Peptides against a protein of PDB entry 6D0Y. Designs and how they scored, part 3

Target 1, 225 residues: chain A of PDB entry 6D0Y
Amino acid sequence: ETEDHLESLICKVGEKSACSLESNLEGLAGVLEADLPNYKSKILRLLCTVARLLPEKLTIYTTLVGLLNARNYNFGGEFVEAMIRQLKESLKANNYNEAVYLVRFLSDLVNCHVIAAPSMVAMFENFVSVTQEEDVPQVRRDWYVYAFLSSLPWVGKELYEKKDAEMDRIFANTESYLKRRQKTHVPMLQVWTADKPHPQEEYLDCLWAQIQKLKKDRWQERHIL

## One batch from the design tools (peptide; aimed at target 1 K12 A18 C19 N24)

Design b1_p8_8 (made by RFdiffusion4)
Pose (drawn by RFdiffusion4):
Structure b1_p8_8 (pose): chain A 225 residues (1-225), chain P 8 residues (1-8)
Amino acid sequence: as target 1 above (225 residues)
Amino acid sequence: SQAEKINA
């Protein structure tokens, strides 16, 4: 019964309400502490559900996990382990669109001080390391590069300031791979073949240009909540 | 109580 009270309470946080978003998260994180001794097992899988199924509300739930971790270290560890467990499950089941949501979530948890930045950089340079794998489809290399680049809008500023020597090695490996990709197929996927008024760009070249501009902009982006 | 605040 109270479990249902916990679920609908987690899913609806951040919706339209009289209280501010921050006031709601601080209040919700408080009640999840009180119920945690009894319902630790259930609260855990519910947060795993929203990290997997609600990527649009991503930053809301990473902050919530961040608050619980600052107050309860063992819960933060159990959750991260569950995320690593699910990331493997998703990649094994060929659910890559679902996996990028989990990688994005793990990345943004660095901003919440739940995951150390070096651990995240080590995972990313293993992602880009897939560009070196031989006898594998380009789409495989593309996805692992995509998971890295598409997470940077959230975690980009933090990972670079803390560790820029290894991040530049990653960017160098990334730029080298992007230049040697074959784009012969792009015309079949363009809604317009014309370059005017708007070019229809290959998705990785587009994301690359977006990330490099954000880099030149000192990693300042003004949209992400 | 907290549910009432979120549903307000």

Design b1_p8_8_s1 (made by RFdiffusion4, then SolubleMPNN; from b1_p8_8, 4 letters changed)
Fold by OpenDDE base, seed 4:
Structure b1_p8_8_s1 (fold): chain B 225 residues (1-225), chain A 8 residues (1-8)
Amino acid sequence: as target 1 above (225 residues)
Amino acid sequence: SIEEKILS
């Protein structure tokens, strides 16, 4: 495949096709593997780009990387390293929307056997440890908790299957922080009805409740988070 | 910093 054709194949994978998505991904993984000797750098950049720019295709590209990692473990490692570098850059640039998405992407790579569960647990331990930092803004502490919790829909099941004790510790630390943090109450427009209004909950408390419910439901989602 | 310790 030519370099330009590789870009087209990578960008269009998962779109409407007569073949199954799994078949298309397997085929593409084979093509990419064959071209790594000549186009490794280009393929790496392309995969990193689509991973960042096409969040609607998160599971498509994590699966593709998983298939490619199974074929070429070294390349899989290089991809993860590149994504970690990008995450660090996003954090340094205060691009928190990109950063949290990258954490979710990395989380789903655990399901695709690209990142080991213990490594992801270690990352989340590091995230939640920010809550213990002294003389830092609460917004910093809150964001890392948010990044952790908001990623669990993608990886919570796998992590609890393999590292339940460690995850419970992270949850305990998270809960402790949420209980002691300052909560901001922002007035919102309310529609007056005859019914008793439901109490509004702070966004992290709300997310925590959703994740607790998800955990209780054995990580089977009943609604879109 | 946490930013440097991400996924070791």
Scores: peptide ipSAE 0.200, ipTM 0.881, DockQ to the pose 0.017
OpenDDE base, seeds 1, 2, 3, 5: peptide ipSAE 0.199, 0.199, 0.194, 0.193; ipTM 0.881, 0.879, 0.878, 0.878

Design b1_p8_8_s2 (made by RFdiffusion4, then SolubleMPNN; from b1_p8_8, 4 letters changed)
Fold by OpenDDE base, seed 3:
Structure b1_p8_8_s2 (fold): chain B 225 residues (1-225), chain A 8 residues (1-8)
Amino acid sequence: as target 1 above (225 residues)
Amino acid sequence: SIEEKISS
């Protein structure tokens, strides 16, 4: 019964309430902390489940984990380890949509002070290094670049503030790969706006351009990518 | 509400 109650509280956080979301998250973090001695494994499993299955609540659950990590550092570490294991399992199962979402989730955990910036940089270095391997299909190389680039809206600012030199190296390697990779040749098409026509680009080239613009704007988003 | 459940 207590376990069912915890599940209900965790799943319903962020719904309409008389209190602010921040207040509800603080309250829930306190309840979960108090129950860790008796229900650590259950709470860990529940948080991993909602983190994986409710992408619409990404920032809610990263914030909750951040609050819990501040209260219990060891639990935060165990949660991250569980999420990394899940990421590896998703990749092994060829569930690339889940995998890229998990990378974004982990990226936002850097902002919540759960994952250190150097650790995330190391992960992205490992991702981009796949592009330098000889006997790997381009589709796999492309996915790792996509996972890296598509996560930067969540963590690019923090990583450049802490590890600018390393990030510049990753960007240089990414740019080099994008220039040399095979692209599908199609007739030149353009999307017309009120002011200027824009050439249609390949999806990774388009994403690269968006990220470069975001970086130039000091990671301040004007529009949702 | 969540706050009521937390406080109970």
Scores: peptide ipSAE 0.018, ipTM 0.653, DockQ to the pose 0.226
OpenDDE base, seeds 1, 2, 4, 5: peptide ipSAE 0.017, 0.011, 0.017, 0.017; ipTM 0.626, 0.556, 0.644, 0.663

Design b1_p8_8_s3 (made by RFdiffusion4, then SolubleMPNN; from b1_p8_8, 6 letters changed)
Fold by OpenDDE base, seed 4:
Structure b1_p8_8_s3 (fold): chain B 225 residues (1-225), chain A 8 residues (1-8)
Amino acid sequence: as target 1 above (225 residues)
Amino acid sequence: SIEDLIES
């Protein structure tokens, strides 16, 4: 395969096809595996790019990486390292929207057996530990809590299946922080022409409530976060 | 470490 053709294949995977998505992903994984000896660096860069630029295909690309990791463990490791580097760069650049998406992407890689559940738990422990930092802006503390909570729809089930005690500890620390933090009012854009019958809930409290409900439902989603 | 993140 040429580099341009590989790019096309990677970008178009998941689009309408006569074959199942699973079949197409297996096929693409086979093609990419065969080309790793010649184009490993290019393939890594391509996958990192599409992972970041096409968030609507998150599960497609995490699955693809999972398949490649199963075929070649060295590739999986290098990909995760690249994504972690990108996460750090996003944080340094104050690109918090990209950063939170990258955390979510990494979270779904746990489901694809690329990242170990205990390692993801450790990452989230580190995130929530930021709430205990002294003399830092609340916005920093809030962001790491947001990054943690907003990633749980993708990985909460797996983490509680394997590390329930540790997750409960993280939840307790999160709840403690949410109770003591300063709450702010954020205006929201509304499609409704009529006034709402009740005030809007603070965004982190709202997210917390949603995640608590998701947890109660054994991580089976009934609503869109 | 980053190595600890990898499941292999």
Scores: peptide ipSAE 0.029, ipTM 0.725, DockQ to the pose 0.023
OpenDDE base, seeds 1, 2, 3, 5: peptide ipSAE 0.019, 0.028, 0.028, 0.029; ipTM 0.637, 0.724, 0.722, 0.725

Design b1_p8_8_s4 (made by RFdiffusion4, then SolubleMPNN; from b1_p8_8, 5 letters changed)
Fold by OpenDDE base, seed 4:
Structure b1_p8_8_s4 (fold): chain B 225 residues (1-225), chain A 8 residues (1-8)
Amino acid sequence: as target 1 above (225 residues)
Amino acid sequence: SIEERILS
């Protein structure tokens, strides 16, 4: 395949097709593997780009990378390294929306057997450890907790299956931080109805409650869209 | 910094 054709194939994978998504991904993984000797750098850049720019196709591209990693382990490692570098760059540039998405992407790579569960646990341990740092703004602490919690829908099940004790420790540390942090004045945003007031919850507390429920439900989501 | 310790 030519470089231009590879770009088209990578960008359009998962779109309407007569074949199953899995079949298309397997086919594309085979094509990419065959072209790695000639186009490794280009393929790496393309995959990193679509991973960042097409969040609606997160699971498609994590699956593709998973399939490619199974074919070429070294390339899978290079991809992860590139994504980690991008995450670091996003953080340094204060692009926190991109950063949190990249954490979710990396989280789903655990399900695709690209990143080992212990490595992801270690990353989350590092994130939550920020809450224990001295002379750090709460907004920074809050973001790393948010990045951790908001990624668990994608990887919580796998991590608890393999590293339940370590995850429980991270949860305990998170809960401890959430109890002692300064909260916003939620009552100012509270909505009142004629029959009953509905108090709103601080965003991290709300997320925490959602994740706790998800965990209780064995990481099976009940709500769709 | 945490930015350097993200994933090992």
Scores: peptide ipSAE 0.182, ipTM 0.876, DockQ to the pose 0.017
OpenDDE base, seeds 1, 2, 3, 5: peptide ipSAE 0.177, 0.182, 0.176, 0.178; ipTM 0.874, 0.875, 0.873, 0.874

## One batch from the design tools (peptide; aimed at target 1 S17 A18)

Design b1_p9_1 (made by RFdiffusion4)
Pose (drawn by RFdiffusion4):
Structure b1_p9_1 (pose): chain A 225 residues (1-225), chain P 9 residues (1-9)
Amino acid sequence: as target 1 above (225 residues)
Amino acid sequence: SFEEELEEL
């Protein structure tokens, strides 16, 4: 019964309400502490559900996990382990669109001080390392590069300041791969073949240009909540 | 309760 009270309470945080978003998260994180001794097992899989199925509310739930971790270290560890467990499950089942949501979630947890930045940089340079794998489809290399680049809008500023020597090695490996990709197929996927008024760009070249501009902008982006 | 407060507009 109270489990249902916990689920609908987690799913609806951040919706329209009289209280501010921050007041709601601080309050919700408080009640999840009180119920945690009895319902640790349930609270865990619910947070795993929303990290997997609600990427639009991503930053809301990483902050919530961040608050619980600052107050309860063992819970933070159990959750991260569950995320690593699910990331493997998703990649094994060929659910790559679902996996990018989990990688984005792990990345943003760095901003919440749940995951150390070096651990995240180590995982990313293993992602880009897939560009060096031989006898594999370009789409495989593309996805692992995409998972890295698409996470940077959230975790980009943090990972660079803390470790820029290894991040530049990753960017160098990334730029080298992007230049040697074949784009012969793009015309079949363009809604318009014309370059005016708006070019229809290949998705990775577009994301690359977006990330490099954000880099030149000192990693300041004014939209992500 | 906290759930009722959260549903207020």

Design b1_p9_1_s1 (made by RFdiffusion4, then SolubleMPNN; from b1_p9_1 with E5K E7S)
Fold by OpenDDE base, seed 3:
Structure b1_p9_1_s1 (fold): chain B 225 residues (1-225), chain A 9 residues (1-9)
Amino acid sequence: as target 1 above (225 residues)
Amino acid sequence: SFEEKLSEL
């Protein structure tokens, strides 16, 4: 087999096929595992690239990495390290759109048994701790809260099942920050319904309300956030 | 197809 074939297969997995997605992922994981002795570095780079550049295939590639991690634990660890390095690089480059996506990707890796729940909790504790820093712009504080909250649809259920007390502490700290932060004046833009007006909300307050509802619904998503 | 390419490896 050639490196070109591996690249093609990795990029095209999840597209229309006569076989199920699960079958294709299992088959690809087997091929990649067999080629690790010869092409480890290339495979690692390819997976990092598609994970970062193809957000529409997030769950496909997290699942693939989960399958590979089950076969080769060391490779799974190296992949996570590479993704964390990429997250740090994105933050340094002020590429916050990529950074928040990477946090979401890492969050879904918890569901795929690649990242341990305690490690993800520790990451979110670090994010929310930024809200307590002195002499930093509110925009920075807001971003870390946004990164945390916007990732919970992918990992909140798992984290509350395993680390409920720690998650409650993070939520309390988040709520406290949201209450005390400066809010811009929102114009009285309202979606008028037959029943009642729906005023425009500040974006983090809106997200917080959505996450609180999701939590109340036991992390069963019933609507698109 | 994807499966054909996979089988060729």
Scores: peptide ipSAE 0.033, ipTM 0.714, DockQ to the pose 0.186
OpenDDE base, seeds 1, 2, 4, 5: peptide ipSAE 0.032, 0.032, 0.033, 0.028; ipTM 0.705, 0.721, 0.711, 0.707; seed 4 fails the geometry check

Design b1_p9_1_s2 (made by RFdiffusion4, then SolubleMPNN; from b1_p9_1, 4 letters changed)
Fold by OpenDDE base, seed 2:
Structure b1_p9_1_s2 (fold): chain B 225 residues (1-225), chain A 9 residues (1-9)
Amino acid sequence: as target 1 above (225 residues)
Amino acid sequence: SFEDLLSQL
């Protein structure tokens, strides 16, 4: 395959096809595997790019990377390294939306057996440890908590199945932080105009409550968070 | 290790 053709194939995977998505992914994985000896760097770059730029295809690309990694190639590790570098760059550039998405992407890679659960736990431990940093803005602490919590829908089940004690510690630390942090309530549009508006939860408190419920529901999503 | 990489964020 030519580099341009690879780009096209990677970008278009998951689009309308006569074949199933699974079949297309397997096929593409085979093509990419065959081309790795010649185009590994290009393929890595392409996958990093689409992973970053096409959030609607998150599970498609995590699955694809998982399939490639399963083909006895150390591709997954190199890809993860590239994604971590990208995450660092996003953070440096204050692109927090991209950064949080990358964390979610990495989280889903655990489900695809690209990242080990303990490694992801360690990452989240590191994130939540930021809440204990002194002389840093609360916005920094809040972001790492947000990145952690907002990624749990993708990986919480797996992490609790394998590292429940460690996850409980992370949760305890998170809860402690949320209780002691300065809360800023941003008024949201109320559907109901009442004489006295009901108090609105702060966004992290709300997310925390949602995650706690999700945990209680054994990480089975019953509704979109 | 992957853990080291991920913990360096």
Scores: peptide ipSAE 0.071, ipTM 0.846, DockQ to the pose 0.018
OpenDDE base, seeds 1, 3, 4, 5: peptide ipSAE 0.067, 0.061, 0.061, 0.066; ipTM 0.841, 0.832, 0.834, 0.839

Design b1_p9_1_s3 (made by RFdiffusion4, then SolubleMPNN; from b1_p9_1, 5 letters changed)
Fold by OpenDDE base, seed 4:
Structure b1_p9_1_s3 (fold): chain B 225 residues (1-225), chain A 9 residues (1-9)
Amino acid sequence: as target 1 above (225 residues)
Amino acid sequence: SFSDLLSQL
């Protein structure tokens, strides 16, 4: 198949079909596997692109990568390396929204048996360690905490099943940071009641509360975050 | 290892 055709197939996966999504993904994985000898670099780039630009299809593409990795055991490693490079570039360019999607994508790759749980735990340990950096903007510390917490809906269950003690340590460090960090309140974000106005909860505190609830619920989602 | 790659972030 041509590169353009591969792009079309990858971008359209998950759309309405007479076949199941699972069947379509298996079929696409077979097509991509056959084309790896000729188009591996292009396929890697395409998958990296959809990972960051189509976050609504995150689980579709992580599954696809997982299927490809199962067929070609070297593919997963090459893909993860490409993703890490792209994540570094996104961070360097201050593209934090893109970067967080990449972190979430990497997180869900744990469920797809592309990344080992201990490796993801180590990554999150490194993220939370940024909170210990001195003389840096708080926005940097906050972003790494946000990236960690906002990725847990995708991987928290697996990480706690495999590395509960390590995850608890990361959580404790996160909580400690959230308690000591400076918080900003915006007057225009006040909620008004009949008798008393009050400020809206700070975004990281809100996220922390949501994740704590998710953890308490044994990572069974009751609400979409 | 993947851990080594991820630790470079």
Scores: peptide ipSAE 0.042, ipTM 0.781, DockQ to the pose 0.018
OpenDDE base, seeds 1, 2, 3, 5: peptide ipSAE 0.013, 0.041, 0.039, 0.039; ipTM 0.661, 0.780, 0.771, 0.773

Design b1_p9_1_s4 (made by RFdiffusion4, then SolubleMPNN; from b1_p9_1, 3 letters changed)
Fold by OpenDDE base, seed 2:
Structure b1_p9_1_s4 (fold): chain B 225 residues (1-225), chain A 9 residues (1-9)
Amino acid sequence: as target 1 above (225 residues)
Amino acid sequence: SFEELLSQL
């Protein structure tokens, strides 16, 4: 395949097809595998790009990377390195929306057997450890907690299955931080009920409550977070 | 290691 054709194939995977998504992904993985000897760098760059630019296809691309990694090319490791570099760049550029998405993407790569659960736990330990840093803005601490919590829908089940004790420690530290942090309530849409507005929660407190419920439900999503 | 890379975040 030519580089341009590879780009097209990668970008269009998951679109309407006569074949199943699974079949298309397997097919694409085969094509990409065959082209790795010649186009590895390009393929890595393309996958990193689409991973960032097409959030609606998160699971498609994590699966694709998983399939490639399963073909014993160690492609997953190189891809993860690229994604981590991108995450660092996003953070440096104050692109926190992209950064949090990249964390979610990396989280889902655990499910695709690209990233080991202990490695992801270590990353989250590092994130939550930011809450203990002195002389840093709370917004920084809040972001890392947000990045952690908002990624758990994708990986919480796997991490608790394999590293429950470590995850409990992270949760305890998170809870402790959430209790002691300065809370800022941003007004949202208020539901008027009986001459009293519906109580509103701070966004991290709300997310925490949702994650706690998800954990209680054994990480089975009953509601979209 | 992957853990080291991820811990550098």
Scores: peptide ipSAE 0.088, ipTM 0.855, DockQ to the pose 0.018
OpenDDE base, seeds 1, 3, 4, 5: peptide ipSAE 0.079, 0.076, 0.071, 0.077; ipTM 0.849, 0.846, 0.842, 0.848

Design b1_p9_2 (made by RFdiffusion4)
Pose (drawn by RFdiffusion4):
Structure b1_p9_2 (pose): chain A 225 residues (1-225), chain P 9 residues (1-9)
Amino acid sequence: as target 1 above (225 residues)
Amino acid sequence: SFEEELNEL
């Protein structure tokens, strides 16, 4: 019964309400502490569900996990382990669109001080390392590069300041790969073949240009909540 | 209690 009270309470945080978003998260994190001794097992799978199925509310739930971790270290560990467990499950089952949501989630947890930045950089340079794998489809290399680049809008500022020597090695490996990709197929996927008024760009070249601009902008982006 | 506060408009 109270479980249902916990689920609907987690799913609806951040919706329209009289209280501010921050006041709601601080309050919700408080009640999840009180119920945690009895319902640790259930609270865990529910947070795993929203990290997998609600990427639009991503930053709301990483902050919530961030608050519980600052107050309960063992819970933070159990959750991160569950995320690593699910990331492997998703990649094994060929659910790559679901996997990028989990990678984005692990990345943003760095901003919440749940995951150390070096651990995240080590995982990313293993992602870009897939560009070196031989006898594999370009789409495989593309996805692992995409998972890295698409996470940077959230975690980009943090990972660069803390470790820029290894991040530049990653960017160098990334730029080298992007230049040697074949784009012969793009015309079949363009809604318009004309370059005016708006070019229809290949998705990785577009994301690359977006990330490099953000880099020149000192990693300041003004939209992500 | 907290659920009522959260559902307040």

Design b1_p9_2_s1 (made by RFdiffusion4, then SolubleMPNN; from b1_p9_2, 3 letters changed)
Fold by OpenDDE base, seed 3:
Structure b1_p9_2_s1 (fold): chain B 225 residues (1-225), chain A 9 residues (1-9)
Amino acid sequence: as target 1 above (225 residues)
Amino acid sequence: SFEEKLSSL
């Protein structure tokens, strides 16, 4: 009975309520903490499941995990380990859409003080290092660059505040790769706006330009990427 | 409501 109630509460957090989301998350974190001695494994599994399967609630669940981590550091560590295992499994199964989402989720956990900034920098260094490997398909190199760049809206500000020199090196390596990679020939297709035609760009070049603008704007998002 | 369920635990 208690397990069913926990599942319902975890799945429905963030839905319509008379209370604020923050109040509900704090209350739920307290309930989950109290039940960890009896239901740790169940709670861990539930949180991993909703984190993976409900992408529309990404920030809700990263915040919840942040609150739980503040109450129980060991549980926070176990959750991160479980999510890293899930990322590895997704990559092994060629579930690249799930994998990139998990990287974004982990990125937002840095903002919630669950993952340390240096650890996330190390992960991104590992991703971008794939571009320097020989005999690796470009599609694989492109994916790791995409996973890195597409996660920066969630964590770029924090990483540059804590590890600016390391991030600049990663950016330099990324830029170098983007300049030398093979690009698909696209005829000059243009989106015509009033007075300024915009040529169609290759998707990684376009993403790179957007991230460079975001960086220039000090990671203050003014539009949805 | 969510808060009612939370309080019932």
Scores: peptide ipSAE 0.024, ipTM 0.698, DockQ to the pose 0.157
OpenDDE base, seeds 1, 2, 4, 5: peptide ipSAE 0.023, 0.024, 0.024, 0.024; ipTM 0.690, 0.698, 0.700, 0.698

Design b1_p9_2_s2 (made by RFdiffusion4, then SolubleMPNN; from b1_p9_2, 4 letters changed)
Fold by OpenDDE base, seed 3:
Structure b1_p9_2_s2 (fold): chain B 225 residues (1-225), chain A 9 residues (1-9)
Amino acid sequence: as target 1 above (225 residues)
Amino acid sequence: SFLEKLESL
């Protein structure tokens, strides 16, 4: 395969095809594996780029990386390292929208057996530990809690299956923080139904309630959060 | 550094 052809294949995977998505991903993984000896750096860069710039294909590319990791463990490791570097760069640049997406991407890589569950737990422990930092803006604390909670739909099931005690500790710390944090006092917007009015809820409290429900439902998602 | 802790992955 030429470099230009590889780019086309990687960018177009998951689009309309006569074959199943799974078949296309397996085929592409085979093609990429065969070309690693000659084009490893190019393939690595392409995968990092599409992972970041095509969020609508998150699960497609995490699955592809999972397939590649199964074929070439070293390449999978290099990809994770590259994504971690990108996360660090996003945080340094205050690009928090990209950063939270990257955390979600890394979370789904746990499901694809690319990142070990204990490593992801350690990351989330680090995130929630920010709530204990002194003399920092609450917005910083809130963001790391948001990054943690908003990623759980993608990885909460796996982490609780393997690290339930550690996850419970993280949840307890999160709950404690949410109870003690300052909440903005603004006039409430309400949605009125035929039965009763529903008051506006603070965004992290709302997310927390949604995640608690998801946990109660054994991480079986019934609606988009 | 907090950012350095991410290297543990």
Scores: peptide ipSAE 0.055, ipTM 0.819, DockQ to the pose 0.016
OpenDDE base, seeds 1, 2, 4, 5: peptide ipSAE 0.018, 0.055, 0.055, 0.049; ipTM 0.663, 0.821, 0.820, 0.810

Design b1_p9_2_s3 (made by RFdiffusion4, then SolubleMPNN; from b1_p9_2, 4 letters changed)
Fold by OpenDDE base, seed 2:
Structure b1_p9_2_s3 (fold): chain B 225 residues (1-225), chain A 9 residues (1-9)
Amino acid sequence: as target 1 above (225 residues)
Amino acid sequence: SFEKLLESL
């Protein structure tokens, strides 16, 4: 495939087709693998780009990368490295929305056997450790906790299956932080006006409760978080 | 290493 065709194929994967998504992904993985000798850098850049810009196709691209990683382990590693670099750049640029998405993307790569569970645990340990840093704005601490918690729907099951003790430690540290942090409650829209407003939770507390429930449910999603 | 890179975030 030509370079331009590769871009088209990568961008359009998962769209309406006569074939199954799985078949298309396998096919695309084969095409990309074959073109790595000539277009590795371009393919890498393209995959990083679509991974960032097309969040609606997160699982498609994580799966694709998983397939590629299975075919070419080194490429998978290079891709992850590129994504980590991008994450760092996003953080430096205060692009926290992109950053959290990238963490989520990386999280799902664990399920695709691209990132090892212990490595992801280590990353989350590092994130939650920020809560213990002194002279750091709470907003920074909150973000790392948010990034951790908000990614667990994608990877919590796998991490607890393989690293339950470590995850429990992370959870304990997270819980401790959430209890001691300054809470800012932002009023939510009330559909009904009542004499007593409905109790509202702070966003991280709410997320924590959701994650705790998800954990209790053995990471089986019953509700969209 | 790859793992160190992830841990260094």
Scores: peptide ipSAE 0.054, ipTM 0.821, DockQ to the pose 0.018
OpenDDE base, seeds 1, 3, 4, 5: peptide ipSAE 0.019, 0.054, 0.054, 0.053; ipTM 0.694, 0.818, 0.818, 0.817; seed 4 fails the geometry check

